# Peptides against a protein of PDB entry 4GMN: the designs that were tried, part 82

Target 1, 375 residues: chain A of PDB entry 4GMN
Amino acid sequence: RYANITLLALVTLASIGTDFQETLVKGNQGSRESPISAADEEWNGFDDADGDAMDVDQKSSSGEDQEEDYEEIDVKEDDEDDDDDSITSEMQADMERVVGADGTDDGDLEDLPTLRELIQTAVPQLIRLSNLPIDSDESLTIQSHALSALNNISWTISCLEFANGENANIHNAWYPTAKKIWRKTILPILEADSADLKLATQVTSLAWAVARVLHGETPTDGNPHRKFISLYHSSKQQAGGNSNSIEEPEDPFQGLGVKCIGVVGSLAHDPAPIEVNREVGVFLVTLLRQSNNVPPAEIVEALNQLFDIYGDEELACDKEVFWKDGFLKHLEEFLPKMRTLTKGIDKRTQPELRTRADEALLNLGRFVQYKKKHA

## One batch from the design tools (peptide; aimed at target 1 T18)

Design b2_p28_3 (made by RFdiffusion4)
Pose (drawn by RFdiffusion4):
Structure b2_p28_3 (pose): chain A 285 residues (1-30, 108-237, 251-375), chain P 28 residues (1-28)
Amino acid sequence: RYANITLLALVTLASIGTDFQETLVKGNQGDLEDLPTLRELIQTAVPQLIRLSNLPIDSDESLTIQSHALSALNNISWTISCLEFANGENANIHNAWYPTAKKIWRKTILPILEADSADLKLATQVTSLAWAVARVLHGETPTDGNPHRKFISLYHSSKQDPFQGLGVKCIGVVGSLAHDPAPIEVNREVGVFLVTLLRQSNNVPPAEIVEALNQLFDIYGDEELACDKEVFWKDGFLKHLEEFLPKMRTLTKGIDKRTQPELRTRADEALLNLGRFVQYKKKHA
Amino acid sequence: PEFIHVNEEALEEAKHQQEEAAKLAEEA
């Protein structure tokens, strides 16, 4: 039963996690009662995956169960985070998911992040999931072990397809949990790290630059948020952004539109947004 | 029933992450 009974179930639940994404796309060309697949994924499939993700690990075989359990959590969390939840959008699905997303973080991402050592493959797996969960949580994400510090240290240390880089994952997840209404100091640290990435953009991979610019635009684009005054202005983030604008233009043109297109067109949008961003705030004390 | 709103960029990113997750699971 081993090869069939356990591993097959996980790989399939993870595939179900992947393919539900197509239901969302195709459904559009035409209390989760209308989405039983999603309902069952959250209420039934996910609780067992959190359990499996937790347990040792005493042996290599259970090292694979944990990995596969993390793969399924990852795929589901990612697909769900592909939904628009800003404003009142998709509120039914948001209430069904949000508490569970908090559990995945507390019960899965956090204990694993507690024991620093040792894997890169596993460190990559947890950051990918944590990025997916934090995309929904948006600074409502728990601040317990000061996880942003750990993901920040993970970025620099793991320094030794452009958008699949682990560094891009570290930028995204730390950037996502630093949105309002996060602890203003947690925001200060994450914002400082994201801006420092630009000041020292001399050696940062272009994809990580694009993610850092998107995360910043996503965080400090609302003057009513305490962190816009308490951090963006108090620490003068505006100067580094104005200084980075020329540096950003050359690196963008340094990207071969023909090899490969996506990063280039994505970076074009970031400089475009970077310019518009430098204006809007320039207009606000 | 109602329409479901989706983010296209997030959809693209999720595909990349899902492929990588599958590869890592295979390696494990």

Design b2_p28_3_s1 (made by RFdiffusion4, then SolubleMPNN; from b2_p28_3, 20 letters changed)
Fold by OpenDDE base, seed 4:
Structure b2_p28_3_s1 (fold): chain B 375 residues (1-375), chain A 28 residues (1-28)
Amino acid sequence: as target 1 above (375 residues)
Amino acid sequence: SSPIKIDEERIKEGKLVNKQMQQLALES
C-alpha cells in the first residue's frame, strides 16, 4: 500500500516536471505577443477522464485493536549545517554580483511558486527517496522513479537560459539543490559500482541534466568524469558480449554513450580543473579518432561538447589543452570522416540524427576555420 | 516578473522520461 502511494507520488512528480516544461515552452512562445506571467496560468489539473473507479469494496472486517507501539524513531535531524565551505569567496562575490544587478532578493522564487515548490519541497524528498537502501525490488523501483522525477525536473531547469545573468533567481535557487543532487544522489549511486545499466543510464541522464547547469562548478570529489568515462567504456564492452539486447533505445541520442559524453563534456567546462578538462578533451578527441567504431549520435555529441568546451580562446583550457595537446589537427583530420559519416545516415530512417550530424559537420568546418585563424 | 527565458535548442536535447514508460514501470 505505502509503496503504491509513493510510486504514484513519484510518477506524479515526474509528470509535473514534464508538464512544467510544456508550460514553460508555451509561456516562452506566448511571451512574444504578451508577457504572460507564468504565475497566472492556472494549473489545469489532470483531467479526471480515465476515472476507472475501482470499487473498493468496503469489507467491514471488525479486526481487533492491536495497539502496535509505534516506536517513535527519533530521527535526529542532525542539522549538520554542512556549511558547504566550498563556496569560495570568489563564487560568493560572483553570486553577489549576479544578485546585485537586478535587486531581486537571494534566490527567492516568490513569483514562481510552482518552481519553488519543485525545488524546495519536492526535490529534497526525491533526493531522500533516491538514497534509500536498496534491499528489495520495491526500494529499487522507488529509487528508479525518484531518479526519473529528479531527471525530469533537472532537465526542465537545464533548458532555462542562465547565461548573462538570465533567470538569476532560478539559478541561485537551483544551484545549491543541483549540488545536493550531485553529492547526495549521483555520487553515491556512481560509487555503488552497480552492474545495472538501467540504473547507470538513469543516474547518467540525471547527471547530465545537473551538469548542464553546474558545468565546471560541478563537485570534483572522487573524479566523477573518470567514472563516467569508465562507464562509457564498460557499456561498450557489455553491448559487444552479451546478446541480451538491452534494446538500444530507438532514439540514438538516448543511449548511455551519448549521456556519458554529455556529462563529461559538461564537467570539463571552465572553471573545471585543467587536468579534468584535459582528460575529458582527450577522451572526446579519441572518440573522433576511433570514429569507425563509434555510433554517429555519440560523435555528434562529442563534437558539440568539444565546440562548447573549446569555443572560447580566452579560457585557460584553450591554451593549456586545445593547442598544447594538438586538438586542431585531430579535428581537421576528422572533417573528411565526418562528411562520410553524415552522408551515410539515411534521412528517411533517421531524420533527426541526419539533421544533427549535418549541423555538427557544418559547425566542425567553421570551428576548424576559426581555430586556424586564431592559431 | 520577467518571462522565463528558455533555450529552445536545450529543450530538443531534453532527456525526459516519458509518462508511458513510468506507467509501464508501475504495472511491472
Scores: peptide ipSAE 0.201, ipTM 0.757, DockQ to the pose 0.538
OpenDDE base, seeds 1, 2, 3, 5: peptide ipSAE 0.191, 0.190, 0.170, 0.176; ipTM 0.752, 0.752, 0.743, 0.744; seed 1 fails the geometry check

Design b2_p28_3_s2 (made by RFdiffusion4, then SolubleMPNN; from b2_p28_3, 18 letters changed)
Fold by OpenDDE base, seed 4:
Structure b2_p28_3_s2 (fold): chain B 375 residues (1-375), chain A 28 residues (1-28)
Amino acid sequence: as target 1 above (375 residues)
Amino acid sequence: SKPIKIDEEAIELGKKENKLSAEIAREA
């Protein structure tokens, strides 16, 4: 009974995350009114309407008052509120500078009650549910649904523009929660080293959504980029061996390999540690060098990540990694291979893959030309 | 309220990822 209610609640939360995404999309296409201001649909909890009172009239007898002395187990909740107040006073001051003169507490999401409840009320519960000990198929199902709900919320938020201080209020509310998802949900699942490719797919999708917002500010503890690189390699070994491989997703961009590339690419953005950036950059460039054995969708993603990571010449990673490790040469050498790869994709059978490959090829040519001018 | 600006390039990816996650969760 409780499991079914929990699962229904998780499915409902995942649906709310999807509906919220659709609402954001519709609102951006429509008039300047945020569509969320109209969704004062208070989620009226399940009205337990039809409690048919089964009058079970069971009568019986007088048994004695044994006062069982329940020893109060004083569970000291060590609320180590490690308020990691690692929001440096400089980050606070930069946040305050982007906030216009009306001192609305940007974190409160007062104008966005649904999003506030998703971030402040739902996500903490979903994190708890995703961290349950896996001891049964039921606990695995709960984890999967919790990860799905976290994924839907995180992807929805990752579809917001945060560049140039856009949606700063949402960013500020999400940022600590995104770090909490990373530390409490993503890292523990990655450390568990499960052979479950479904779980790996879910956690990697969630990690990608979270890392698309946190970028290089994603916690580097335990070198998660190496775990996703290892997962990438492990996923390739499993796909080659067992004919009972999980059906490759019909969409080539939904493959675990693409997701791993998306995660590690996002993790390597500034202000990521230069060595994290280097390890990711070398991984991505190595995929291009080995392109004959790499799915086209993974090549497209690896290229896009390389453009995003190394697009800005003012960043330390441009000098210390891109130029120092000779990435331009590898991109130039890959350009004719990318032309061949892209031309080999049938527009009729794989229209999206072909379009994205044509775009990535165009961008590769532009990027190489750009970097050659700034050499 | 200011209109919430969206990343148009991200939307289709987010929709796909959400759909896939919901499919995986229903098979669990």
Scores: peptide ipSAE 0.412, ipTM 0.898, DockQ to the pose 0.855
OpenDDE base, seeds 1, 2, 3, 5: peptide ipSAE 0.411, 0.408, 0.406, 0.400; ipTM 0.900, 0.897, 0.896, 0.891; seed 2 fails the geometry check

Design b2_p28_3_s3 (made by RFdiffusion4, then SolubleMPNN; from b2_p28_3, 18 letters changed)
Fold by OpenDDE base, seed 1:
Structure b2_p28_3_s3 (fold): chain B 375 residues (1-375), chain A 28 residues (1-28)
Amino acid sequence: as target 1 above (375 residues)
Amino acid sequence: SSPIKIDERLIEEGKKVNQQSRQLAEEA
């Protein structure tokens, strides 16, 4: 009875984390009259002060005018008022208050009562439940659901913009809680060294969400980056041996390997200790060197992490790791391999993977050119 | 209050991760 109520509450909290993510999306879309096409968020990690528009001489190949009669699919906007009753009126009211207030007043968490209660009331209880002694299958189920709820909340918060002082009120409220999740939930589970790949996937997913906000300010106690690197290698050894391995998720970006890369990449950002940055950077560059045996999604994630970590030349890691350890040479040597890898992905069967690989290839070319100019 | 700025690319990734996390918990 108590377990069923606890499980129902945990499932409800995990759904609330998802529904809150959907409300955030709807609120953000309502405020932007102009759809910023998601296609043009190129990695702007370079201060492109020098607007040298490379004139890509589009040699006009006179391909014949196939008038493909774009049948104007009169998409009847069936205004199906999908009364998506899933969004609580309180979450919608929180979003409407944030979006509708033209006032420059940096709304305190007082203006976000649902988010405040989620961070201040729900998360501390979920941390407690994730730390219960495991003595039964029921306690394992409670832990799994508590990790799911923490994951959903943490991922939703990690999708907020925090750069340049954006959402500083939310960041400041989340930051101590995120550190508490790391120290109380993530580290103890990683220290237990469980062979359970399901639990490892849950804790790594949560760790990525937390590390995407904390970055290099993530607590370095017990060298967690080495534990995630070890988990990456262990997961590859297990997948190669047992044909009954957990079905690789249909989405190649939801694999444990990608999540491990995302965690360690996030942990390596400034102000991470230079030796942590080096160990992660060497790991990521080693994946590129061994790319013939690495899933394409993990290569895409490893590239994006390398761009984010080493995009700023003013950071100590640029001089002390990137240049000192000769990473540019490895990226240059990888560029032709990345072109081959990307071209090998079928656009029809794996459109997302192909798109993300095409973007990562483009960014790799730009990154290599940038670093060569600043050498 | 300024509108909560969201990374639209990350939000779609976050939805998939959250869905997977729920499925993994339901199987426990």
Scores: peptide ipSAE 0.346, ipTM 0.886, DockQ to the pose 0.837
OpenDDE base, seeds 2, 3, 4, 5: peptide ipSAE 0.346, 0.331, 0.346, 0.333; ipTM 0.886, 0.876, 0.886, 0.875; seed 2 fails the geometry check

Design b2_p28_3_s4 (made by RFdiffusion4, then SolubleMPNN; from b2_p28_3, 17 letters changed)
Fold by OpenDDE base, seed 1:
Structure b2_p28_3_s4 (fold): chain B 375 residues (1-375), chain A 28 residues (1-28)
Amino acid sequence: as target 1 above (375 residues)
Amino acid sequence: SKPIKIDEEAIKEGKLVNQQSAELAKEA
């Protein structure tokens, strides 16, 4: 009975996350379909009527300053180690760094009450439910549903534009919560090193959604990029041994391999530590070198991640990793292989994969040409 | 309020989980 109510609540929260994304998409489409009727209604300026300035004598009422003597109540801080679910001093310092010195109320979601309740009320409960001790099939089911709800909310938020300070209010409200999801949900599950590929896929999907917002500001403690690289390799070894086809998801881009690439790619963005960037960059370039044994969707994702990580020449990773480790040569050598791979994808059976591969091939050609000019 | 801008490419890449609410309601 209580379990069923909890599960229903978790399914409802996961559905609210999807419905929120659909509502956002519909709202954005509706704003484009409203023709900006350039009705240049020249509002002809109404004439300067000379209306008399009545001198309203503002009587200065002298309000008496009542000095209320606030007695300093010395509240003894009893150091109870309450696992205070409060914003950790690190998260608060992280918020202060993101909000910047101008006290613009850019964290206020007053105009977005549903999103506020999702971030401030629902997500903390989902984090708690995802971090329950796994002692029963019921607790595992609760964790799975909590992860699904967190995934849907986090993916929906990660689909908002945050570039150039857009949606700064949402970004600033989400950022500390995203770090909390990372530290309290993702890391503990990754550290438990469960052989459960379903759980690994759920946590990796959530990690990608979170890392798509946090990028290189994602906490690097415990080297989570290495855990996802290890998970990538482990997932490939299991698929090769047992002819129990884990039904490859009908969508090639839903695979655990793609999700691992998406996570580690996102983690490697500036301002990630150069060593994290290097290890991820070497991993991605190694996939391209081994492309004959890599699913096309993973190659597409690995290319997109490489373009996003190394697209800016002003970043430290361009000089210290891309040029220093000779990535341009590997990309140039991969270009003819990518042409062959892309042409091998049937447009009739896999139209999306073919389109994304054609785009990635085009971008690879442009990227190689760009980097050759800036060499 | 400014309309919330969305990355349309990011939405196409979105990895939402469709939970069939109907299966949980049958085991209850």
Scores: peptide ipSAE 0.232, ipTM 0.768, DockQ to the pose 0.412
OpenDDE base, seeds 2, 3, 4, 5: peptide ipSAE 0.230, 0.229, 0.231, 0.228; ipTM 0.769, 0.767, 0.768, 0.768

Design b2_p28_4 (made by RFdiffusion4; failed a check: the pose's geometry)
Pose (drawn by RFdiffusion4):
Structure b2_p28_4 (pose): chain A 285 residues (1-30, 108-237, 251-375), chain P 28 residues (1-28)
Amino acid sequence: RYANITLLALVTLASIGTDFQETLVKGNQGDLEDLPTLRELIQTAVPQLIRLSNLPIDSDESLTIQSHALSALNNISWTISCLEFANGENANIHNAWYPTAKKIWRKTILPILEADSADLKLATQVTSLAWAVARVLHGETPTDGNPHRKFISLYHSSKQDPFQGLGVKCIGVVGSLAHDPAPIEVNREVGVFLVTLLRQSNNVPPAEIVEALNQLFDIYGDEELACDKEVFWKDGFLKHLEEFLPKMRTLTKGIDKRTQPELRTRADEALLNLGRFVQYKKKHA
Amino acid sequence: AKLLLLRAEHTAVEHARENFEAMVEAEE
């Protein structure tokens, strides 16, 4: 039963996690009662995956169960984070998911992040899941072991398809949990790291630049948020952004539209947004 | 201001979709 009974069930639950994304797209061309697949995934499939993700690991075989369990959690969390939850959008699905997303973080991502050592493959897996969960949680994400510090250290140390880089994952997840209403100090650290990435953009892969710019735009674009005054202005983030604008233009033109297109067009949007961003705040004390 | 924030979130959603598709393709 081993090869069939356990591994097959996980790989299939993960595929179900991937393919539900197509239901969302096709459904558009035309209490989760209307979405039983999603209902079952959250209420039934996910609790068992959190359990499996937790347990040792005493043996290599259970090392694979954990990995597969993390793959399914990743695919589901990712697909769910592909929904618009800003404003009142998709509120039914948000309430069904949010507490579970908190559990996945506390019971899965956090204990695994507690024991630093040793894997890169596994370190990559947890960050991908944590990025997916934090994209929904948005600074409501738990601040316990000061996880942003760990993901920040993971970025620099793992320094030794452009958008699949682990570094991009570290930027995204730390950037996502630093949105309001996060602890203002947690925001200060994450914001400082994201800006430092620009000041020292001399060696940062272009995709990581684009993610850092998107995360910053996503965080400090509202003057009513305490962190816009408490960090963005208090620490003068505006100067580095104004200084980075010329540096950003050359690196963008340094990207071969023909090899490969996506990064180029995505970077064009970031510089465009970067320019518009430097204006809006320039207009605000 | 809030609209700019929303634009950023909607862009982020689009990018997440593309990235996730690319991840799935890589696994295949």

Design b2_p28_4_s1 (made by RFdiffusion4, then SolubleMPNN; from b2_p28_4, 18 letters changed; failed a check: the pose's geometry)
Amino acid sequence: GREFVLEQRRRAIERAKEEFRRQVEAEK

Design b2_p28_4_s2 (made by RFdiffusion4, then SolubleMPNN; from b2_p28_4, 19 letters changed; failed a check: the pose's geometry)
Amino acid sequence: GKEFVLEQRRREIELARQRFRREVEAQR

Design b2_p28_4_s3 (made by RFdiffusion4, then SolubleMPNN; from b2_p28_4, 19 letters changed; failed a check: the pose's geometry)
Amino acid sequence: GKKFVLEARRQQIKLERERFKREVEAKR

Design b2_p28_4_s4 (made by RFdiffusion4, then SolubleMPNN; from b2_p28_4, 19 letters changed; failed a check: the pose's geometry)
Amino acid sequence: SKEFVLEQRKRQIELEKERFRREVEAEK

Design b2_p28_5 (made by RFdiffusion4)
Pose (drawn by RFdiffusion4):
Structure b2_p28_5 (pose): chain A 285 residues (1-30, 108-237, 251-375), chain P 28 residues (1-28)
Amino acid sequence: RYANITLLALVTLASIGTDFQETLVKGNQGDLEDLPTLRELIQTAVPQLIRLSNLPIDSDESLTIQSHALSALNNISWTISCLEFANGENANIHNAWYPTAKKIWRKTILPILEADSADLKLATQVTSLAWAVARVLHGETPTDGNPHRKFISLYHSSKQDPFQGLGVKCIGVVGSLAHDPAPIEVNREVGVFLVTLLRQSNNVPPAEIVEALNQLFDIYGDEELACDKEVFWKDGFLKHLEEFLPKMRTLTKGIDKRTQPELRTRADEALLNLGRFVQYKKKHA
Amino acid sequence: SLLEERRANLKEMRAENEEAREELEAAR
């Protein structure tokens, strides 16, 4: 039963996680009662995956169970984070997911992040999941072991298809949990790291630049948020952004539209937003 | 764009699924 009974179940649950994304797209061209697949994924499939993700690992075989269990959690969490939850959008699905997303973080992402050593493959898997979960949690994400510090150190140390880089994952997840209403100091650290990435953009891969700019725009674009005054202005983030604008223009034009298009058009939008961003705040004390 | 990001994520998830299936075949 081993090869069939356990691994097959996980790979299939993960595929179900991937393909539910197509239901969302096709459903649009036309209490999760209307979405039984999603209902079952959250209430039934996910609790067992959190359990499997936790357990040793005493042996290599259970090393594979953990990996596959993380793959399924990843695919589900990702697909769910492909929904618009800003404002009151998709509120039914948000309430069904949010507590579970907190559990995945506390019971899965955090204990694994506690033992630093040793894997790159695994370190990549947890960051991907943590990025998916934090995209929904938005600074409501738990601040316990000061996880942003660990993902920040993971970025620099793992320095030794542009958007699949682990560094992009580190930028995204740390950037997502630093939105309001996060601890103002947690925000300060994450914001400093994201801005430092620009000041020292001399060697940062272009995709990581685009993600850093999107994360910053996503965080400090509301003057009512304490962190806009407490960090963005208090630490003068505005100067580095004004200084980076010329640097950002040349790197964007340094990208072959023909080889490859997505990064180029994505970077064009970031400089465009970067310019508009430098104006809006320039207008606000 | 947001859609380009979602497509990229979808491709990555599929690639991981392919790798999982290769591992399943190897286990068998």

Design b2_p28_5_s1 (made by RFdiffusion4, then SolubleMPNN; from b2_p28_5, 20 letters changed)
Fold by OpenDDE base, seed 1:
Structure b2_p28_5_s1 (fold): chain B 375 residues (1-375), chain A 28 residues (1-28)
Amino acid sequence: as target 1 above (375 residues)
Amino acid sequence: SREALQRIIQEELKKQVEESRKVLEEVL
């Protein structure tokens, strides 16, 4: 009885991420009904399309007036007043407060009671459930569902903007909880060194979501970056040997390799120790050098992480790692390979992968030019 | 837009946290 109720609560908490991935996909895909099968999909990230394009003031004066006639798609306002009263006035008020966050930096979430209850009541229970002794198939199931729920919550919070003091109340409430998830859930499972790739994938997804908020302030105890690098290499060795295809996720960005890159990239941001940054930076640059044997999605993620880590020239890692270890040369040598890789992606079969690869190629060109100017 | 995405995120979070809360209240 308790187990079934706990499982129902955990399934409901895990559905929190999946319904959202569908809504994101529907929101970005204005026209194509791809029915994502709602039941077992762990929410594994957002497409952060709005990466801060470094405002490279390209005064490129080439005024070729190609008036591409943007046909005004007259989107008829079909005023279907379907008053689906399902958005409670409290939910709408909490939304307006998160978008309009006037400066209550205290992290008490008085204005966000639902998010407060999630962080303060639900997450501590999920952490407890993820730490149960594994002695039965039931305890494994509870752990898996608790990890999925933590993953979905952590991913969703990681999609909030925290730059420039935005959502500071949410950040301040989440930050200690995120560190607790890291220390109590992620690290113990990583230390157990289980051969379970499903568990490793769940923990790596959760670790990425947590590290997207904590960045270089993620606890470095036990060198977790090396464990994720090791997991990356182990995942590649297993995929080459056993035809027990863990079905490669239909989404190339949902692969364990991409998740490992996302985690270690996030861990390497300032104020991470320079040696952690170096080990991660060398790993990422090594993927680019070995690109012929690396999936395109992992190359895209590795590039984005390199841009984010080394974008700021005022950071210690720019001088002590990027310039000292000669990363610019490797990025410049990779440009023609990236052009070939990107052109090899079929826009019809893999439109998202192609778009993200086209963006990463553009950003690589800009980044190399930027670094050459600031050398 | 990032703002529209954040809105949808927050709405869905709230809905599902409220569903989770109801389920947890039935459990606790």
Scores: peptide ipSAE 0.023, ipTM 0.623, DockQ to the pose 0.079
OpenDDE base, seeds 2, 3, 4, 5: peptide ipSAE 0.018, 0.022, 0.022, 0.023; ipTM 0.524, 0.612, 0.594, 0.587; seed 5 fails the geometry check

Design b2_p28_5_s3 (made by RFdiffusion4, then SolubleMPNN; from b2_p28_5, 17 letters changed)
Fold by OpenDDE base, seed 1:
Structure b2_p28_5_s3 (fold): chain B 375 residues (1-375), chain A 28 residues (1-28)
Amino acid sequence: as target 1 above (375 residues)
Amino acid sequence: SMKDLQEQEKKQLQAQVEELREELEKAL
C-alpha cells in the first residue's frame, strides 16, 4: 500500500519533471539553446491486464466512393487590428519583483512556495529513497524512480539563469540541496561500480544536472571526474560488442557519452582543482583528436565544454592547462575536421544536431581566433 | 476504490507541479 503510493508519486514527479523540461525547452527556444537532456523514460503505464478482448466482428461494409464536392468557402480575413494590450500590470510587477534584489533573506522562497516545498520536503525524501539498500526488484524500481524524479527537478532548476546574481534566492535554496544530492545519491551509486548501464545513465544524467549549477564547486572527493571518464570509455566498449545495446536514444544528445562529457566539463570549471581541470581538458581534446570514432553530438558537447572552461584568460586554468598543454594547436588542427563532420550531418534527418554542429563550428573558429590574438 | 484514491493522488500531484511550472516560468 505505502510502496504503491510512493511509487505512483515518484512516477508522477518524474513524468511531470519531463513535461516541465520540454516546456522550458520550448519557452527558451528564443535564447541560447541550453541542452536540456529530457530523459524520455516513456511512462510504461500500468498494464491493466483485465482488458477483456471483446471480439468486435468488423463487418466489411463496402461503402461506395461518393465524391463529395467540397465547396471553397472564401473566408474573408477581416484584418481587425485588436491591440490586445492585455499584458496586465500585475504580470509586469511580478517580473519586476523577481528581478528586484530587495536585501531580505537571500534563501527564502516566500514567493515560490511550491518550489520551496519541492526543495525542502520532496528532494530530501527522494535522496532517502535513492539510498535504500537494494535487496529486491521493488527497491531497485523505487531507486530508479527516485533518480528520475531527482533528475527532472535538478534539470529544471539547472535551466534557470544564475549568472550576475539572477535567481539568487533559488540558487541559494538549491545549492546545499544539490551538494547533498551529489554526496548522498550520486557518489554512493558511482562507488558501487554497478554494471547496470540503465542505473549508470540515470545517475550520470542527474550528475550533469547537478554539476550544471555547482560547476567547479562540485565536491571533488574521490575524483568523480575519473569515474565518469571511465564510464565514458566503458560505454564505448560495450556499444561496439553487442548489437543488443540499449536502444540508442532517438535524440543523439541524450546518449550516455554526451552526459559523461557534460558532467566532466561542468566539474572542470573554476574553482575546480587544476589537476581535475587538466585531466578533463586532456580527455576533451583527446575526443577531438579521435573524432573519426566519436559521435557528432559528443563532439559538439566537448567543444562547448572547452569554450566554457577556457573562455576566460584571467582563470588559472588558461595558463596552467590551456597554454601549457598546447590545446590551441589541437583546436586549430580540428577546424577542418569539424567542417567535414558538420557538413556530413543531414539537415532533414537530424536538424537539431546539424544546427548545434553549425554553431559549434562557428564558435570554434571564433575561439581559435580569439586565443591566437591573446597568445 | 483504491484506483480512485491513486487517481486522486495523481491529480493532486499534477496540480502541484502545474503550480511549480507556473512558478518556474515566472523565474525565467
Scores: peptide ipSAE 0.019, ipTM 0.517, DockQ to the pose 0.029
OpenDDE base, seeds 2, 3, 4, 5: peptide ipSAE 0.017, 0.015, 0.019, 0.013; ipTM 0.501, 0.466, 0.512, 0.446

